Peptides against a protein of PDB entry 4QMF. Designs and how they scored, part 23

Target 1, 175 residues: chain A of PDB entry 4QMF
Amino acid sequence: ESSFMTLFPKYRESYLKTIWNDVTRALDKHNIACVLDLVEGSMTVKTTRKTYDPAIILKARDLIKLLARSVPFPQAVKILQDDMACDVIKIGNFVTNKERFVKRRQRLVGPNGNTLKALELLTKCYILVQGNTVSAMGPFKGLKEVRRVVEDCMKNIHPIYHIKELMIKRELAKR

## One batch from the design tools (peptide; aimed at target 1 H158)

Design b2_p17_8_s1 (made by RFdiffusion4, then SolubleMPNN; from b2_p17_8, 6 letters changed)
Fold by OpenDDE base, seed 1:
Structure b2_p17_8_s1 (fold): chain B 175 residues (1-175), chain A 17 residues (1-17)
Amino acid sequence: as target 1 above (175 residues)
Amino acid sequence: SKIEEEYKKLEELRSEF
């Protein structure tokens, strides 16, 4: 049988405890077992003898990965759908200076979250900027675009330029 | 200032959706 484990930060513990019954129920539909270890601070998913879809364990792995990075359950659970993919983009190692890191990370969100909203709309992705990661869920093409914009932002290319380009391309595609 | 102008343009584009 296959098994995957993900660690989660302490501040996430209370939330995970609250929703774990929902996680269990969602995974039970696919005959995937799961364990929340509050001592270690980990989540584990495992195939069982009743697991019929060999690929679902990988989606279960992604589910706990997303939950560990602060994605709320009602959104994260959508990863179990066949048409949904995800990406967890590590952004913490692009810049050593903390102030510069915070500034560039904030650019992804923008004033009133407008930059992030625009990027979500254009890529048809859900995007969450949290800590040292950006979590994204959506179609593969959209995820590829998100990763490009996010990484370029951390390399000091402002996301507004990419977003403008994507907006123009989208408008032209309607003609 | 350049970024501010780009945001204005973005809002104009978003209004079409």
Scores: peptide ipSAE 0.121, ipTM 0.727, DockQ to the pose 0.020
OpenDDE base, seeds 2, 3, 4, 5: peptide ipSAE 0.106, 0.095, 0.112, 0.106; ipTM 0.720, 0.717, 0.723, 0.719

Design b2_p17_8_s2 (made by RFdiffusion4, then SolubleMPNN; from b2_p17_8, 6 letters changed)
Fold by OpenDDE base, seed 5:
Structure b2_p17_8_s2 (fold): chain B 175 residues (1-175), chain A 17 residues (1-17)
Amino acid sequence: as target 1 above (175 residues)
Amino acid sequence: SKIEEQHEKLKKMREEF
């Protein structure tokens, strides 16, 4: 038996409680058991004797990890698909100054979220900036690009540089 | 507050996972 657990903050409890039946149903298709512990504030996924593909537990692990980081269920559940990968990028350790951190994180989002939307489009990824992490879902190639842009942003390289580069590459690929 | 401290602990543990 394999199991994975993740903790979630109190403010996420109400949402997780609301969608947990949907989580259970999605995982039941793969014979993965799951538990929501409201006292501890944890989510657990486990293989069962009926689990056919033992590798699916890793995707279940990723599912609860994404949910804990505020990814909505309709998006997070896509991680169970074979062609879908995810990455959780820790951004909180790149800058010691809190104000500088907030400023650089805001650059990733941009005015009205337009910078982030552009990055999502160009990489074919879903991207969510939350707290000290950036959660991304998509193809491996796109995820690699997202990580580069996110980390470079925290290193004071403005995302517009990479967006311009990605746009040029996209136009060249259409020829 | 105790609630804020618990929140920060959970946040830290979640980010370390």
Scores: peptide ipSAE 0.059, ipTM 0.635, DockQ to the pose 0.030
OpenDDE base, seeds 1, 2, 3, 4: peptide ipSAE 0.040, 0.036, 0.026, 0.022; ipTM 0.608, 0.608, 0.581, 0.550

Design b2_p17_8_s3 (made by RFdiffusion4, then SolubleMPNN; from b2_p17_8, 6 letters changed)
Fold by OpenDDE base, seed 4:
Structure b2_p17_8_s3 (fold): chain B 175 residues (1-175), chain A 17 residues (1-17)
Amino acid sequence: as target 1 above (175 residues)
Amino acid sequence: SKIEEQHKKLEEMRKEF
């Protein structure tokens, strides 16, 4: 039997408590057991003897990973769908200067979130920028593009460059 | 649902920094 555990930050505790029954119900459909440990600050998912698809545990792992990184449950739970993939991109160590980090992270979001929204539309992904990570959910092709844009942004390549490129590619694909 | 709307709003707030 397989098991995965993910730690979550303290500020996430109240939310996770609120939605944990929903997590449990969603995973029960797949006969995956789950535990929320408020003392340790961890979420655990486990296969059971009744788990039909052993591969679902990997999606359950991803679910708790997404939840730990502030993805809301109604979005995160979509990871259990066969056609949905995710990526958690660590962005906190690309630059040592905190101010530079904040500025580059803000570029990913853009004014009123417009840059991020554009990227979501072009990649057909959900994207959440939070703390030192960017969480993304969607098709594999889209996720690859998201990672590229996110990492390049942290390397001081402005997202608008990639957005323009993606727009061009999209237009060409329609022809 | 109301809960879904709250989640959406929270998500949007997180995206604006």
Scores: peptide ipSAE 0.017, ipTM 0.492, DockQ to the pose 0.030
OpenDDE base, seeds 1, 2, 3, 5: peptide ipSAE 0.016, 0.017, 0.016, 0.016; ipTM 0.529, 0.439, 0.516, 0.516

Design b2_p17_8_s4 (made by RFdiffusion4, then SolubleMPNN; from b2_p17_8, 6 letters changed)
Fold by OpenDDE base, seed 2:
Structure b2_p17_8_s4 (fold): chain B 175 residues (1-175), chain A 17 residues (1-17)
Amino acid sequence: as target 1 above (175 residues)
Amino acid sequence: SKIEEQEKKREEMRSEF
């Protein structure tokens, strides 16, 4: 048997309680068992003797990871699809200065979220900036671009530069 | 302890919000 556990922050508890039956139902289709431990503040997924595809446990692991990082269930559950991948990018360790961290993280979002929306469209990814992580879901190629832009942003390379580059690349690909 | 470590990790996650 294979199992994976992730902790979640206290502020997610109420939400996770609300959607846990939906999580259970989604994983039951694959004979993956799951447990929400409100005392420990953890989510666990595990294979069972009835699990047909043992590889699905890795997707279940990713599901609970995404949920722990504030991705809503209707989006996070898409990770169980074969064509969907995800990445949880840790951004909290690139800079030690809190103010600098906040400013660089805000650049990823941009005014009215327009920078983030542009990046989502260009990479065909869902992207959520929350706390010390950026969660992304989409095709592997798109995820690679997202990680590059996110990490470069934390290294003081403005996302607008990459967005312009991606726009140019897209236009060239249409020719 | 393991419990204390996990509580610390949860608190760190909370502080990220």
Scores: peptide ipSAE 0.241, ipTM 0.816, DockQ to the pose 0.033
OpenDDE base, seeds 1, 3, 4, 5: peptide ipSAE 0.232, 0.234, 0.240, 0.237; ipTM 0.812, 0.817, 0.815, 0.815

## One batch from the design tools (peptide; aimed at target 1 Y161 I163 M167)

Design b2_p18_1 (made by RFdiffusion4)
Pose (drawn by RFdiffusion4):
Structure b2_p18_1 (pose): chain A 175 residues (1-175), chain P 18 residues (1-18)
Amino acid sequence: as target 1 above (175 residues)
Amino acid sequence: AEEDEIIEKAIEEMEEEM
């Protein structure tokens, strides 16, 4: 009955093609069927007659969505867990110009990826920047904070204020 | 300690950029 599909770019195809056996196996634990269409370049997840809890299909949809945005499989299967949520943030329709987009996304990740790592440490979330999207995984509150930072960064508001704020909050909680 | 150092370094890098 329930079926969700997503598209993936070609540069991702090789990786998925070699790890797909691991995906259907992880999904087989929940009795969710999945198909990888190479010509169309898509992934599909479906519920079956023997699926225990159909609602997990939502998580399965998130899994393939994370896989379409260059999130590694070992990190991605964690979405099938309970205390795990995700958020794939679209950053394409903020800037009409290409140069400024790259400027702000590079500002988002920063030198040596440090400021991006700093966000991971402060929001306690896994964050991955790829093309037109920023994929996040972890606690709901930290996810809200990540979306806030990313969205406010793709708009010309620098992440430094947010990082400082989160650092102050963390030290205040340490007390 | 290592995480604090990474955060502090990231803040310094952002301040330089500002």

Design b2_p18_1_s1 (made by RFdiffusion4, then SolubleMPNN; from b2_p18_1, 6 letters changed)
Fold by OpenDDE base, seed 2:
Structure b2_p18_1_s1 (fold): chain B 175 residues (1-175), chain A 18 residues (1-18)
Amino acid sequence: as target 1 above (175 residues)
Amino acid sequence: MEEEEIIKKAIKELEEEL
């Protein structure tokens, strides 16, 4: 049997409690068991003797990881699809100065979230910037691009350079 | 708004910040 556990911050407790039946139902389709521990503040997923695909537990692991990082359930549950991958990018360690961190994180989002939306469109990914992490879901190629842009942004490389590059690549692919 | 327009607008906004 395989089991994975993730901790979640206290502020997620109410939400996770609300959607946990939906999580259970989604995982039941794959015969994956799950537990929400409100005392420890953890989520656990586990294979059962009825689990047919042993690889699905890794997707279940990713599901609870995404949920812990504030990804909404309707989006996070898509990770169970075969063609969907995810990445959780830790951004909190690139800069020690809080003001610089906030500025660079905000630059990634951009005015009205337009920068982030453009990046989502260009990479065909879902992207959520929350706290010290950026959660992304999509194809592997897109995820690699997202990570590059996110990390470079935290390294003070403006997202515009990557967005322009991705746009050019997109235009070339249409030909 | 079309995807292309969204991307172009975002680029324009970013260019203005530089």
Scores: peptide ipSAE 0.585, ipTM 0.941, DockQ to the pose 0.898
OpenDDE base, seeds 1, 3, 4, 5: peptide ipSAE 0.575, 0.574, 0.584, 0.570; ipTM 0.937, 0.937, 0.942, 0.940

Design b2_p18_1_s2 (made by RFdiffusion4, then SolubleMPNN; from b2_p18_1, 7 letters changed)
Fold by OpenDDE base, seed 2:
Structure b2_p18_1_s2 (fold): chain B 175 residues (1-175), chain A 18 residues (1-18)
Amino acid sequence: as target 1 above (175 residues)
Amino acid sequence: SEEEKIIEEAIEELEKEL
């Protein structure tokens, strides 16, 4: 048997309680068991003797990881699909100055979230900026691009340069 | 396309901030 556990912050508890039956149902289709521990503040997934595909446990691990980082269930559950991958990018350790951190994180989102939306479209990924992490879901190629843009942004390289580059590449690919 | 318009508008907005 294989099992994985993820801790979640207290502010996420109420939401996780409301959707946990849906999580259970989604994982039951793959014979993956799951437990929500409200005392510890953890989610656990584990294989059972009825689990047909042992590799699905890794996707279940990713599911609870995404949920812990504020990705909503209807989006996070897509990770169970074979063609879907994810990445959780830790951004909190790139800058020690809090104000600088906040400013750079805000640049990634942009005014009205337009920068982030553009990046999502260009990479064909879902992207959520929350706290000290950026969660992304999509194709591996797109995820690699997202990580580069996110990390560079935290290193004081403005996302616009990457967005322009990605736009050019997109146009060239259509020719 | 609609997606291209969204991206272009975002770029234009960002360029104003530089």
Scores: peptide ipSAE 0.388, ipTM 0.904, DockQ to the pose 0.821
OpenDDE base, seeds 1, 3, 4, 5: peptide ipSAE 0.237, 0.346, 0.312, 0.323; ipTM 0.824, 0.891, 0.879, 0.883

Design b2_p18_1_s3 (made by RFdiffusion4, then SolubleMPNN; from b2_p18_1, 6 letters changed)
Fold by OpenDDE base, seed 4:
Structure b2_p18_1_s3 (fold): chain B 175 residues (1-175), chain A 18 residues (1-18)
Amino acid sequence: as target 1 above (175 residues)
Amino acid sequence: SEDEEIIEKAIKELEEEL
């Protein structure tokens, strides 16, 4: 039997409490057990004797990972689907200067979130920028592109260059 | 398409910032 645990920040507790019954229900369909520990501030998923698909525990692991990073449950639960992958990109260590960090993170989001939306469309991914991480969900190929754009943005490479590149690739793929 | 318009708008906004 396999188990995975993730810690979550205190500010996430109230939300997780609210949706935990939904998490339980979703995982019960796969015979995966789960526990929300409010004292420790952790979520745990575990296989049971009735777990049929051994790979589902890894998706359950990803589910709690996403939830810990502020991804809403209705989106995060999609990770249990076979065709969905995810990535949690740590962005907090690329820049030591807080102001520079904030500026680069904001650049990734763009005015009214339009930059991020464009990136989501081009990569066919869901992308959430929160704190020191960027959470993404979608096809593997798209996730690779997201990570590249996100990390490069934090390295002071403007997202416009990648977006234009992705546009070109998209147009070529339509031919 | 709507998606294309969104992307184009985003590109325009980004270009203005350069």
Scores: peptide ipSAE 0.621, ipTM 0.952, DockQ to the pose 0.929
OpenDDE base, seeds 1, 2, 3, 5: peptide ipSAE 0.607, 0.617, 0.611, 0.602; ipTM 0.950, 0.952, 0.951, 0.950

Design b2_p18_1_s4 (made by RFdiffusion4, then SolubleMPNN; from b2_p18_1, 9 letters changed; failed a check: too like the target's own chain)
Amino acid sequence: SEEEKIIKEAIKELEKEL

Design b2_p18_2 (made by RFdiffusion4)
Pose (drawn by RFdiffusion4):
Formats: sequence, C-alpha cells, structure tokens
Structure b2_p18_2 (pose): chain A 175 residues (1-175), chain P 18 residues (1-18)
Amino acid sequence: as target 1 above (175 residues)
Amino acid sequence: EEEEILEQALKELEEELE
C-alpha cells in the first residue's frame, strides 16, 4: 500500500549500489520492501502484507532521503531508531546568484569545517552539507536550532551570533 | 579537544566577520 520514492544524483549511485544489500537487510527487520532503480536513478520504499507497524515507513522514507543526500549508511540507519529525528534543509532558493550561494554555504561550513563541527557540538546533532542541502539528525530541539542557523546563514546573517548564543546557553546550563 | 575546536571556531568566525 504505502510507498515513497526519492531521486539521487549519479555520483552517489556507486556507493548506494554497493551498500544496498545492507539497506534491504536493515529494512527487512521491519518488513519494509525496497527497490533501487539504476536507470531512473531512484530509491523506493514500500510496506508489505507482513509489516508490523506501517508508520515506520515514514522513517524508511527519511532513510532513503538521507541516502540521496550523501549521508553515510551507518549514520543513516539511526533514523530507524526511536529517539532519532532528521531534517533535510533545502538551501537552493535563497540566492539567485551562484557566487554568493557558495560564499554563504562556505561560511556555513567554514575553515576546516570548524564552525560546522562547532554546531554539531552545540546542538548535539549530526550535520552534513552537500550541494543544495544540509542534512541534520538528532534531538528535535537541536534540529530546530540547526535549521534556524542554516536558514539564517543562507540569508546574510552571520552564524557567529548564533554560536555565541548557544555557547552562552550551554555555560549557563553548566552552572 | 572539543573545547579547542569551539575556541578555534569562534576565532575564525570573528576574523571572517571583520
């Protein structure tokens, strides 16, 4: 009955092709069927007659969505857990110009990826920047904070204010 | 190591904003 599909870019195909057996196995635990269409370049997740809880298909949809945005499989299967949520942030329709987009995304990740790592430490979330998207995984509150920072960064508001704020909040909680 | 990364990230952000 329930079926969700997503598209993936070609540079990702090789990785998925070699880890797909691990994906259908992880999904087999929940009795969710999945197909990988190479010609179309897509992934599809479906519920079956023998699926215990159909709602997990939503999580399965998130899994393949994370897989389409260059999130590594070991990190991605965590979405099938309970205390795990995700958010794939689209950053494409903020800037019409290509140079400025790169400028702000590079500002988002920063030198040596430090500021990006700092966000991971402060929001307690896994964050991955790829092409037109920023994929995030972890606690719902931290996810809200990540979306807030990313969206406000793709708009010309620098992430320094946010990182300072989160640092202050953290030290206040330390007390 | 995490605190060092945070301190370095703040310094890099301040330099970029200037």

Design b2_p18_2_s1 (made by RFdiffusion4, then SolubleMPNN; from b2_p18_2, 8 letters changed)
Fold by OpenDDE base, seed 2:
Structure b2_p18_2_s1 (fold): chain B 175 residues (1-175), chain A 18 residues (1-18)
Amino acid sequence: as target 1 above (175 residues)
Amino acid sequence: MDEEILKKALEELEKEEK
């Protein structure tokens, strides 16, 4: 038996309760068991005797990790697909000043979310900025780019720099 | 469509840098 557990913040409890049956159903397709513990504030996934794919438990682990970081279930469940990877980027430790942190985090989103949308398009990733983490889902190459942009943003490198670079690379790849 | 979105986003971001 292999199992993984993830803690979730209190504010996420109500949502997780609402979608947990859907989580269970999605994981049942892969013979993965799951438990929502409201007392501890945790989600657990476990292999069963009927689990045929040993790798799926790692994806299940990623699923609960994403859910804990406010990724909506319809998006998070896509992690169970073979071609989908994810990354949870901790951004809260780059800057101690809260105001500076908020400003840099906002730069990642940009006006009307346009910065984030551009980054999503260029990297072919889903990106969610929430609290002290950025959750991303997509191809490995794209995820690597997202992490670079996100971390650099927290290091006071404006995302536009990387967006321009990615746009140039994209144009060159079309030739 | 994606290219138009990217161009618009870039233009807006460039304006912010000024």
Scores: peptide ipSAE 0.102, ipTM 0.742, DockQ to the pose 0.688
OpenDDE base, seeds 1, 3, 4, 5: peptide ipSAE 0.049, 0.105, 0.093, 0.080; ipTM 0.703, 0.745, 0.740, 0.731; seed 3 fails the geometry check

Design b2_p18_2_s2 (made by RFdiffusion4, then SolubleMPNN; from b2_p18_2, 7 letters changed)
Fold by OpenDDE base, seed 3:
Structure b2_p18_2_s2 (fold): chain B 175 residues (1-175), chain A 18 residues (1-18)
Amino acid sequence: as target 1 above (175 residues)
Amino acid sequence: DDEKILEEALKQLEEEEK
């Protein structure tokens, strides 16, 4: 039997309590057990003797990882689909200056969230910028692009350059 | 329209880069 545990911050406790029955139900379909520990502040997923697909536990691991990083359940649960992958990109270690960090992180979102929307469209990914991480869900190719854009942004390469490139590639693909 | 969203985003980003 395999098990994975993820810690979550205190501010997520209320939400996780609210949706945990839904998590349980979703994982029960795959015979994956789960535990929410409010004292420790952790989520655990485990295979059971009835678990048929050995790979599903890895997706369950990803599910709790996403939930811990503020991805809402209706989106996070999609990770259980075969064609869905995810990535959690740590952005907090690229810049030591807090103000500079906030500024660069804000560039990922852009005015009215338009930069983020553009990136989501171009990569066919869901993207959530939260705290010191960016969570993304989608196809592997798209996820690779997201990571590149996000990390480069934190390295002071404005997302516009990547967006332009992706737009050109998209246009060429339509022809 | 996705194309419109992308164009607007690009426009805004270009303005920010200045």
Scores: peptide ipSAE 0.202, ipTM 0.813, DockQ to the pose 0.850
OpenDDE base, seeds 1, 2, 4, 5: peptide ipSAE 0.104, 0.155, 0.170, 0.153; ipTM 0.752, 0.789, 0.801, 0.791

Design b2_p18_2_s3 (made by RFdiffusion4, then SolubleMPNN; from b2_p18_2 with E1S E2D E4K Q8E)
Fold by OpenDDE base, seed 3:
Structure b2_p18_2_s3 (fold): chain B 175 residues (1-175), chain A 18 residues (1-18)
Amino acid sequence: as target 1 above (175 residues)
Amino acid sequence: SDEKILEEALKELEEELE
């Protein structure tokens, strides 16, 4: 039997408690067991003797990883779909200055969140900027693009340059 | 449309860079 565990920060406890029955129900469809440990602050997913698809446990692992990083359940649960992948990008270690970090992270979001929306459209991904991580869900190609833009942004390359490039590529692909 | 959304986003981004 396979098992995966993910720790979650204390501030997520209340939310996770609220949605855990939904998590259980979603995973039960695949005969994956799950445990929420409030003392340790962890989520665990496990295969059972009735688990049919051996690959689904990896998606369950990704599910709890996403939930730990503040992705809401209605979005996170989509990871169980065959055509959906995800990435959790750590952004907290690119800069040493807190103010600089906040500024660059804000660039990912942009005015009224429009930068993020544009990036989501161009990459066909869901993207959540939260704390020291950026969580993304979508096709592998899109995820690769998201990671590039996010990391470059933290390296002081403004997202606009990548967005322009992606728009050009999109236009060329229509031809 | 998606194109209009992208165009508007670019305008705002360009303003931010100025």
Scores: peptide ipSAE 0.194, ipTM 0.814, DockQ to the pose 0.734
OpenDDE base, seeds 1, 2, 4, 5: peptide ipSAE 0.068, 0.164, 0.100, 0.180; ipTM 0.740, 0.802, 0.747, 0.805; seed 1 fails the geometry check

Design b2_p18_2_s4 (made by RFdiffusion4, then SolubleMPNN; from b2_p18_2, 5 letters changed)
Fold by OpenDDE base, seed 3:
Structure b2_p18_2_s4 (fold): chain B 175 residues (1-175), chain A 18 residues (1-18)
Amino acid sequence: as target 1 above (175 residues)
Amino acid sequence: SDEKILEEALKQLEEELE
């Protein structure tokens, strides 16, 4: 049997408790067992003798990873779909200065969230900027693009450059 | 349309850079 465990920060405990029955129900459809350990602060997913699809455990692993990084359940649970992938991008170690970090992270969101919205549309991904990570869900090609834009942003390359480039590529692809 | 949304977003982003 296969098992995966993910730790979650204390501030997520209340939310995870609230939605854990939904997590259990979603995973039960695939005969994946799950455990929420409030003492350790961990989530665990396990195959059972009734698990039919061996690959679904990896999806379950990704589910709890996303939940640990503040992705809401209605979005995170979509990872169980065959055509959905995800990425958790660590952004906290690109800069040493806290103020610079906050500024660059804010650039990913942009005014009224327009930068993030544009990136989501162009990459066909869901993107959540939270704390020291950016969580993304979508097609593999889109995820690769998201990671490039996010990391470059933290390296002081403004997202607008990539947005313009992606828009041009999108237009060219229509031809 | 998505295209219109993108164009509007780009416009606002360009204004932010100015």
Scores: peptide ipSAE 0.231, ipTM 0.839, DockQ to the pose 0.618
OpenDDE base, seeds 1, 2, 4, 5: peptide ipSAE 0.106, 0.205, 0.114, 0.211; ipTM 0.755, 0.826, 0.759, 0.829

Design b2_p18_3 (made by RFdiffusion4)
Pose (drawn by RFdiffusion4):
Structure b2_p18_3 (pose): chain A 175 residues (1-175), chain P 18 residues (1-18)
Amino acid sequence: as target 1 above (175 residues)
Amino acid sequence: SELDEELEELAEKIIEES
């Protein structure tokens, strides 16, 4: 009955093609069927007659969505867990110009990826920047904070204020 | 530039503390 599909770019195809057997196995634990269409370049997840809890299909949809945005499989299967949520943030429709987009996304990740790593440490979330999207995984509150930072960064508001704020909050909680 | 430099220093500090 329930079926969700997503598209993936070609540079991702090889990776998925070699790890797909691991995906249908992880999904087989929940009795969710899945198909990889190479010509169309898509992934599809479906519920079956023997699926115990159909609602997990939502998580399965998130899994393949994370897989379409260059999130590694070992990190991605965690979405099938309970205390795990995700958020794939679209950053394409903030800037009409290409140069400024790269400027702000590069400001988002920063030198050596340090400021991006700092966000991971402060929001306690896994964050991955890829093309037109920023994929995040972890606690719901930290996810809200990540979306806030990313969205406010793609708009010309610098991440430094957010990082400082989160650092101050963390030290205040330390007390 | 100044904000970027300050943010990089802050980010390095946070990484070291972690």

Design b2_p18_3_s1 (made by RFdiffusion4, then SolubleMPNN; from b2_p18_3, 9 letters changed)
Fold by OpenDDE base, seed 4:
Structure b2_p18_3_s1 (fold): chain B 175 residues (1-175), chain A 18 residues (1-18)
Amino acid sequence: as target 1 above (175 residues)
Amino acid sequence: DELDKELDKLSNEILKES
């Protein structure tokens, strides 16, 4: 049997309590057991004797990872689909200066979140910027692109260069 | 900066096309 556990920050507790029955129901379809530990502040997923697909536990692992990083359940649960992948990009260590960090993070999001939305469209991904992480869900190819843009942005490479590149690639793919 | 403004413009263009 396989088991995975992830910790979540205290501010997520109330939300996780609210949706945990939904998490349980979703995982029950795959015979994956799950536990929400409010004392430790952790989520655990585990295979059971009835688990048919051994690979589904890895998706369950990803599910709780996404939930811990503030991805809402209706989006996070999509990770259980075969065609869906995810990535959690740590952005907090690229810059030591807090003001510079905030500036670069905000640049990634853009006014009214427009930059992020544009990036989502170009990569066919869902993207959530929260705290020191960026969570993304989508096709593997798109996820690679997202990570590149996100990390480069934190390295002070302006997203506009990547956005232009992605636009060109998109146009070429349509031909 | 200038690039930020250009990025916003470009982003809006992408969103508008959708």
Scores: peptide ipSAE 0.728, ipTM 0.968, DockQ to the pose 0.922
OpenDDE base, seeds 1, 2, 3, 5: peptide ipSAE 0.727, 0.728, 0.721, 0.723; ipTM 0.968, 0.968, 0.967, 0.967

Design b2_p18_3_s2 (made by RFdiffusion4, then SolubleMPNN; from b2_p18_3, 7 letters changed)
Fold by OpenDDE base, seed 2:
Structure b2_p18_3_s2 (fold): chain B 175 residues (1-175), chain A 18 residues (1-18)
Amino acid sequence: as target 1 above (175 residues)
Amino acid sequence: DELDKELDKLSEEILEES
C-alpha cells in the first residue's frame, strides 16, 4: 500500500473544496483513494486493493502536488495521462534579494505573459508561475527545456538567448 | 532593459506565428 500527502496554502482551500469531487471521480477511475483535509490543509492519495496499475499512484501524487501549486484542475488532471509529465521548479532560493527575485521572475513571465506563452509554444508545455515555484506540464524533453530557461533566468541569464535557440530548433523541425 | 524589450517583441512574433 502506497500513499502520498502534500500540504497546500490556505488561499487554495476554497478552490480545492469546489473541485474535490472532480478529483475523486478522476482518481476513482484508477481505484486511487483520496482525502482532502481542511484542518491540516493537506491532500492525500492512496492505492487500494483494487488499484491495478501500481505506477498510477505516482501520477496521483503529482496531481495533488500540481493542485497545491495553483494549477487548475482541468489542466492538472491531464497528468494522469501516460504521455504527460510534470515538473515543479522551486525558484525562490536562487536569489536572496527580494527585489532581484521579483525582477527576474517578472522577466520570465514578460509583459502580458507573452514570454511565458511563447515559451509554452516552443516547448509544447503548460507553464504556470506562482509564488516561489514554476509548475510545468508536457513532454519530458520540453520540461527539460523549461527548467533550463527558468533556472537560468533566476541565475541572471536572460531568457532571450534560450528563446532564440528554441525558435531555431522549431524552424529546423518543420523541415 | 533593452533585452527585455527585444524579448517581448520576439515573444509577440512567436505568438502571432502560431
Scores: peptide ipSAE 0.714, ipTM 0.965, DockQ to the pose 0.967
OpenDDE base, seeds 1, 3, 4, 5: peptide ipSAE 0.711, 0.709, 0.713, 0.708; ipTM 0.965, 0.965, 0.966, 0.965

